# Peptides against a protein of PDB entry 2FGR, part 39

Target 1, 331 residues: chain A of PDB entry 2FGR
Amino acid sequence: SSVTLFGIVDTNVAYVNKDAAGDSRYGLGTSGASTSRLGLRGTEDLGGGLKAGFWLEGEIFGDDGNASGFNFKRRSTVSLSGNFGEVRLGRDLVPTSQKLTSYDLFSATGIGPFMGFRNWAAGQGADDNGIRANNLISYYTPNFGGFNAGFGYAFDEKQTIGTADSVGRYIGGYVAYDNGPLSASLGLAQQKTAVGGLATDRDEITLGASYNFGVAKLSGLLQQTKFKRDIGGDIKTNSYMLGASAPVGGVGEVKLQYALYDQKAIDSKAHQITLGYVHNLSKRTALYGNLAFLKNKDASTLGLQAKGVYAGGVQAGESQTGVQVGIRHAF

## One batch from the design tools (peptide; made by RFdiffusion4, then SolubleMPNN)

Design b1_p11_2_s4 (from b1_p11_2, 7 letters changed)
Fold by OpenDDE base, seed 5:
Structure b1_p11_2_s4 (fold): chain B 331 residues (1-331), chain A 11 residues (1-11)
Amino acid sequence: as target 1 above (331 residues)
Amino acid sequence: SVAAFLEELLA
């Protein structure tokens, strides 16, 4: 058996020019390039090609030393793996997010990421962003000549909110082709939640693809999220992302990503453009900078996610500029 | 359906 302690500490100085009041915010933030984390993992060879595994991972907040506590809400799984693939039991990324967020060149972190995996409808469930689930069983296939898939089911355990039952139930999965420089995936998910105390289905469809040209990588996402409400109509968002990254010399990486969020329920769009640079000081330590611009149109109030500084919205139709400069250290 | 979704995204 093996046990590995691992982690990332990513802390930055961040600035956004507008909050909900129109004021600037600045300070020390976390997780600008990668989500800061502490984890333990291990495997045991059981023989016959079967392995047991565990994974415990929680988020670290370097700016305040985890003042609100530490937990393993990022991942807390036990698994069996072998020639059949991998079965996981426990809280984890749901299969759809695990696969489809991989196309985000900003790794779903900081002020530059694709923000499609979001609670668009004031959903009252704990994980209405579609990223993780409690009580999850997941299965991941091996890679068969590039083809692979993942499936998941999360038990609701009769959780209720208002009149909504089955809150927290997740069913979803993806199919993918991963071969050399090419990756492409289709993900489908449904999560049961509540909005205004009423049962709501969060449906999600996501397409992702990337290609690594060696000199540069191109990546894209197409997503629809729909909160199907019994009253008030559906809340639908179509999200689009296109990004490119390229190595800079032998030690750097530049990233450029555009995203569009078409918020149908409010007939409003938001445009996000982010430029990022990572400078590797070593294999484990990097400096980074992100510059993001978010343009809200009409009733849109989206804000950049400067975690630890400001992650709220802005006034309707306002634009926001954000900057992060930080250090990432992996161990 | 995926088809309907794609049509919506492409319109």
Scores: peptide ipSAE 0.009, ipTM 0.524, DockQ to the pose 0.012
Fold by OpenDDE base, seed 3:
Structure b1_p11_2_s4 (fold): chain B 331 residues (1-331), chain A 11 residues (1-11)
Amino acid sequence: as target 1 above (331 residues)
Amino acid sequence: SVAAFLEELLA
């Protein structure tokens, strides 16, 4: 049996030029390059190629010392693994987000990430962004000549919101091909939730692909999210992402990513473009900077996610500029 | 089925 303590402390100075009132916000933020975390993990060899595992991980907020408390909401799993793959029990990334966020060159973190994995409809469920689930059972296959897959089911445990039952039920999975420089995946998921106290299905389809040319990497995502409501019609968003990254001078990485969010329910688009740079001082310590532009059209009110400073929306049709400069340290 | 889910999603 082994137990490993691990973590990341990532803290930055962040600025956004507009909040919901049109005023600037700035201060000390968290998780600009990687999500700050504290975790425990370990494995036990059971013999015959079978292993048991555990993983407990929570988010750290360096700006306030976790004033709201600490929990293991990032991951709290027990697992069995072997030649058959891995089975996990407990709260975790759902299989679709675990796989498809891997194509986001900003690692689903900071002001630059793909924001498609979002609660687009004021869903009342705790995880209506499609990223994690409670009461989750997951299975991940081995890699068979490049082909791999993951599946998950989360129990609703008869959770209700308003007249909606089965809230929190998740079913989803992905199929993928990962071989050398090429990665491609298709993910499908449905989560039951509530909007306005009424039963709503959050349906999600995501296609991702990347290719590493050595000198540069290209990555892309195509996603449709649909909140299917019995009353008021569907809330549909089509999200698109294209990004490129390249190593710089053996110690740095530059990233450029564009995303488009076509919000059909309000007939409005938002455009996001982000430039990022990471400078590795060591294997475990880096400096980073992010510059992001978000252009909302028409009724769109999206805001950049400057965690710890400002992560709310802006006025309809307003553009927002965001900056993060920080330090990431892994232990 | 996955097919039914896809049809529902794309409809």
Scores: peptide ipSAE 0.008, ipTM 0.526, DockQ to the pose 0.014
Fold by OpenDDE base, seed 2:
Structure b1_p11_2_s4 (fold): chain B 331 residues (1-331), chain A 11 residues (1-11)
Amino acid sequence: as target 1 above (331 residues)
Amino acid sequence: SVAAFLEELLA
């Protein structure tokens, strides 16, 4: 058996030019290039190609020393793996987010990521952003000539909010083709939640693809989220992303990513464009900078996610500019 | 469905 202690500390200086009052915010932020984390993991060889595993991981907030406490909400799983693939029990990324966020060139972190995995409808469930789930069972296949898949189910355990009796139930999965420079995936998920105390289904469909040309990588996402409500009509968002990255010399990477969020319920769009650079000082330490611009149209109030500084919205129809400059260290 | 989603994206 082996046990590994691992982590990342990522802290930055961040600035956004507008908050909800139209004022600037600045200070120390966290997780601008990678999510800061502390974890333990290990495996046991059981013989015959079978292995047991565990994974415990929590988020670190370097700016305040985890003032709100530490937990293992990022992942807390036990698993069995072998020639059949891997079965996981416990809180984790749901299969759809685990696979489809891999096409985000900003790795779902900082002010530049694809923001489609979001609670678009003031859902009252704890994980209505579609990223993780409690009480989750997941299965991941091996890769067969490029083809692979993942499936998951989360128990609601009769959690109720208002008249909704199945809050937190998740069912979803993906199919993918990963071979050499090409990756492509289709993900489908449904989560039970509540909006205004009424049962609501959060349906999600996501297409992703990337191709590595060696000199550059292209990546794209197409996503629809729909909160299906019995009263008040559906809350639908179509999200689009296109990005490119390229190595710079032997030590750097530049990234450019555009996203469009078409918020149908308010007939309003938001446009996001982000330029990022990572400079590797070593295999474990990097400097980075991100510059993001978010333009809201009409009734849209989206804000950039400068975690630890400001992650709220702006006034309707306002634009926001954000900057992060930081250090990432892995151990 | 996937087909309906693609139709909406292409419209």
Scores: peptide ipSAE 0.008, ipTM 0.512, DockQ to the pose 0.012
Fold by OpenDDE base, seed 4:
Structure b1_p11_2_s4 (fold): chain B 331 residues (1-331), chain A 11 residues (1-11)
Amino acid sequence: as target 1 above (331 residues)
Amino acid sequence: SVAAFLEELLA
């Protein structure tokens, strides 16, 4: 058996030129290159190729020392694994997000990531961004010559919001091919939630692919998220991403990523472009900088997610520029 | 459906 303490402390100075009032925000933020975290994990060999595992992971907010507390909301699983794959019980990334966010060159954090995994409809569920779920059972297959899959189901436990029942129920999965330089995946998910106190289904389909050319990596995502409301019509967003990364010398990585969010319900688009650089001081410590530009059109109010500084929206049709410069340390 | 999604993307 083993128990490993692990973590990342990622803290930055961040700036955005516009908030909801049109004012700049700046300060010390967190998780610009990787989500800051503290975790415990371990495995026990049960013999016969069977292993038990546990994973407890919570987010760290280095700017305020976790003033709002610490929890294991990132992951809190117990698992069995073997030749059959892995079964997990507990809060975790849902299989779709676990796989499909892997194509995000900005690691689903900071001001540069793909923001498609989002609550597009003012959903009232806690996890309406489609990233994690409570009460989750997940299964992940082994890799069979590149082919792999994951499936998940989260119990709603009769949670209600307004007149909506089954809130928090998730069902989803992905199929993937991961072999050498190539990765490709298709994910499908449905989550039960509420909008305006009314039952709403959050449907998600995501296609992702990447190819590592050695000298550079190309990555892409295509996603549709649809909040199917009984009243008021569907809220549909088509999100697109294309990114490239390349090593710089022996110590750095440059990243460029573009995303388009076509918000159908408001007939408005947002364009995001981010340039990032990571400079490795060691295997565990890096300096990084991100420069992001978000252009909202028409009624779009999206904001860059400068966690710890400003993660809200902007005025409709306004553009936002963001910068993060920080230190990431892993232990 | 996947097909409908693809059609929308290709449209």
Scores: peptide ipSAE 0.008, ipTM 0.512, DockQ to the pose 0.012

Design b1_p11_3_s1 (from b1_p11_3, 4 letters changed)
Fold by OpenDDE base, seed 5:
Structure b1_p11_3_s1 (fold): chain B 331 residues (1-331), chain A 11 residues (1-11)
Amino acid sequence: as target 1 above (331 residues)
Amino acid sequence: SAALAAFLASL
């Protein structure tokens, strides 16, 4: 058997020009280019091409030293893998987020990411952003001729909120084609939750694609999220992303990404534009900078996610500018 | 084994 300790420490100086009061926030933040983490993983060869695996991963907060404690909420899986692919048991990324966030050039992290994987409806369940689930069984196929898929089911374990039952039940999956410069994927998911103590279905459909031209990579996402409520009608958001990245001087990468969040329940749009740069000092250490602009329209109150500094909303119709400059170290 | 021992020795 092998056991590997691994991690990332990513810490930054962050600034946002507006909070919910209209005031500036600045300080030391975490996870600007990659989520800071500590993990243990290992494999055992069982013979015949069968392997057992484990993966335990928690988030690190370098700004406060994990003052709220440490847990394995990022991933806590046991697995079997072989020619059939991989089966995982335990808390993980749901298959839809694991695949479809791979098209986000900002790695679902910091002030620049695609924010479509969100709790759009003040859902009261755990993980109402559609990113992870407790009590998850997942299956991932091998890649065959470029084609691959992933499926997942999470048990609700009779969790209740108000009158809502089955809270935290997830069913979802993706189909994908990954061949050379091309990647394309379709993801579908449903999660049971509650809004205002009432049963609500979080339905998600996401299309992603990317193409690597060598000199640059293009990436895109199309997403619809619906919180289907028994009373008060659906809370629907259509989210769109288009991004480009290019290598710079063999040691750097520049990224530009646009996103649009069309929040149908409030007839309001938000526009996000992010410029990022990563400078690799080594294979393990990088400097980075992110500059993000978020324009809310009408009743939209979205804020940039400057984790450890400010991740709240702004006043309706207000614009926010964010900056992060930091160090990422992987071990 | 050795990586776990090193991690436990660092706590």
Scores: peptide ipSAE 0.000, ipTM 0.317, DockQ to the pose 0.257
Fold by OpenDDE base, seed 2:
Structure b1_p11_3_s1 (fold): chain B 331 residues (1-331), chain A 11 residues (1-11)
Amino acid sequence: as target 1 above (331 residues)
Amino acid sequence: SAALAAFLASL
């Protein structure tokens, strides 16, 4: 058996030029290049190619020392793995988010990431962003000549909100092709939730692809999220992303990413452009800088996610600029 | 299987 303690501490100075009042926000923020975390993991060889595993992982907030406490809400799984792949029991990334966020060049973190995995409808469920689930069973296949898949089901455990039943039930999965420089994936998910105390289905379809040319990587996402409501009609968002990254001088990486969020229920678009740079001081320590521009049109109120400083919205039709400069350390 | 089939049919 083996047990590994691991983590990341990522802390930054962050600025956004507008909050919901139109005022600037600045201070010490967390998780600008990678989500800060503490974890324990281990494996046991059971013989015959079968292994048992555990994984316990929580978020770290370096700006306040975890003032709201510590938990294992990032992942809390037991698993069996072998030639058949891996079965996981417990809270984790849902299979769709685990695979499809891998095409985000900002790793679903800081002011630069693809924001499509979101609660677009003021859903009342705890995980209505489609990222994680409680009570999750997941299965991941091996890679067969490039082809791989993942599937998940989360139990609702009779959770109710208002008149909505089955809240927190998830079903979803992906199919993928990962071979050499090419990656491509299709993800499908449904989550049961509530909006205004009424039953609502959060449906998600996501396409992702990337190609690594060695000198540069291209990556793209196409997503539709739909909150299907019995009263008041559907809340639909189409999200698009295109990004490029390139190595710089053997120790750096530059990243440029564009995203468009077409919010159909409010007939309003938001445009995000982010420039990022990472400088590796070692295998474990990096400096980074991110510069992000978010342009809302019409009724759109989206804000950049400067965690620990400001992650709220802005006034309708307003533009926001964000900056992060920080240190990432892995152990 | 049936819930996934119903979801796929709703797309």
Scores: peptide ipSAE 0.011, ipTM 0.492, DockQ to the pose 0.013
Fold by OpenDDE base, seed 1:
Structure b1_p11_3_s1 (fold): chain B 331 residues (1-331), chain A 11 residues (1-11)
Amino acid sequence: as target 1 above (331 residues)
Amino acid sequence: SAALAAFLASL
């Protein structure tokens, strides 16, 4: 058996020009280029092409030293893998988020990422952003000439909130084609939750594609999230993303990403544009900078996710500018 | 199929 200790410490100075009061926020933030983490993983060869695996991963908060504690809520899986693919048991990324966030050029973290994987409806479930699930069984196929898929089911274990009796049940999966410069995928998911103590279905559909031209990469996402409430109208958001990245001088990467969040329940749009740069000092250490602009229209109150500094909303119709400058170190 | 059609019709 092998056991590998691994991690990332990513800490930044962050600024946002507006909070919910219209005031600026600044300080030391975390996870601006990659989510800071500590993990343990290992594999055992069982013979016959079968392997056992484990993965335990928690988030690190370098600004406060994990004052709220440490846990393995990022991933806590045991697995079997072989020519059939991989089966995982335990808390993880749900298959849909694991695949479809791979098209986000900002690695689903900091002030630049695609924010479509969100709790759009004040859902009361712990994972109503559609990113992870407890009590998860996942299966991932091998890659067959580019074609691959992943499926997942999470048990609700009779978790209740208000009158909702199936909270945290997830079913979902993706189909994908990954070959050479091309990646494309379709993800579908449903999660049971509660809104205002009433049963609600969080339905999600996501299309993703990317193409690597060598000199640049293009990436795109199309997503619909729909909270179907037993009582009241549906809360629907259509989210769109288009991004480009390019290598700079063999040691740098520049990234530009645009996203649109069309919040149908409030007839309001938000526009996000982010410029990012990563400078690799080594294979393990990088400097980075992100500059993001978020324009809310009408009743939209979205805020940039400057983790450790400010991740809340702004006033309706307000624009927010954010900056992060930081160090990422991998071990 | 229906979810994809509904998504495409909502774009």
Scores: peptide ipSAE 0.007, ipTM 0.486, DockQ to the pose 0.012
Fold by OpenDDE base, seed 4:
Structure b1_p11_3_s1 (fold): chain B 331 residues (1-331), chain A 11 residues (1-11)
Amino acid sequence: as target 1 above (331 residues)
Amino acid sequence: SAALAAFLASL
């Protein structure tokens, strides 16, 4: 048996030029290059190729020392693994987000990430961003010549919001091909939620692909989210991402990522462009800088996610510029 | 589910 303590402390100075009032925000932020975390994990060999595992992981907020407390809401799983793959019980990334966020060159955090995994509809469920679920059972296949898949189901436990039943029920999965420089995946998910106290289905489809040319990596995402409401019509968003990364001088990495969020319910688009640089001081410690520009059009109010400084929206049709400069340390 | 199939057919 083994037990491993692990973590990341990622803290930055962040700036955004506009908040919801049009004012600038600046300060010490967290998780600009990787989500700050503390975790415990371990495995036990049960013989015959069977292993038990556990994983407990919480977010760290280095700006305030976790003043709101610490929890294992990132992952809290027990697992069995073997030649059949892995079964997980407990709160985790849902299979769709676990796979499809891997194409985000900004590691699903900071001011640069693909923001498609979002609550687009003011959904009242705790995980209406499609990233994690409570009460989750997940299964992950082995890799068979590049082919792999993951499936998940989360129990709603008869949770209700307003007249909506089955809140928090998730069903979803992906199929993927991962072989050498190539990765490609298709993910499908449905989550039960509420909007305005009414039953709503959050449907998601995501296509992702990446290719590593050695000298550069290209990555892309195509996503549609649809909050299907019985009253008021569907809230549909088409999200697109294209990113490139390249090694610099053997110790650096430059990243450029574009995303488009076509918010159909408000007939409004948002454009995000992010330039990032990571300088590896070691295998565990890096300096980083991110520069992001978010252009909202029409009724779009999206904001950059400068966690610990400002993660709210802006005024409709306003553009936002964000900067993060920080240290990431892994242990 | 029929709902997921209907979603896929609506793409």
Scores: peptide ipSAE 0.007, ipTM 0.468, DockQ to the pose 0.012

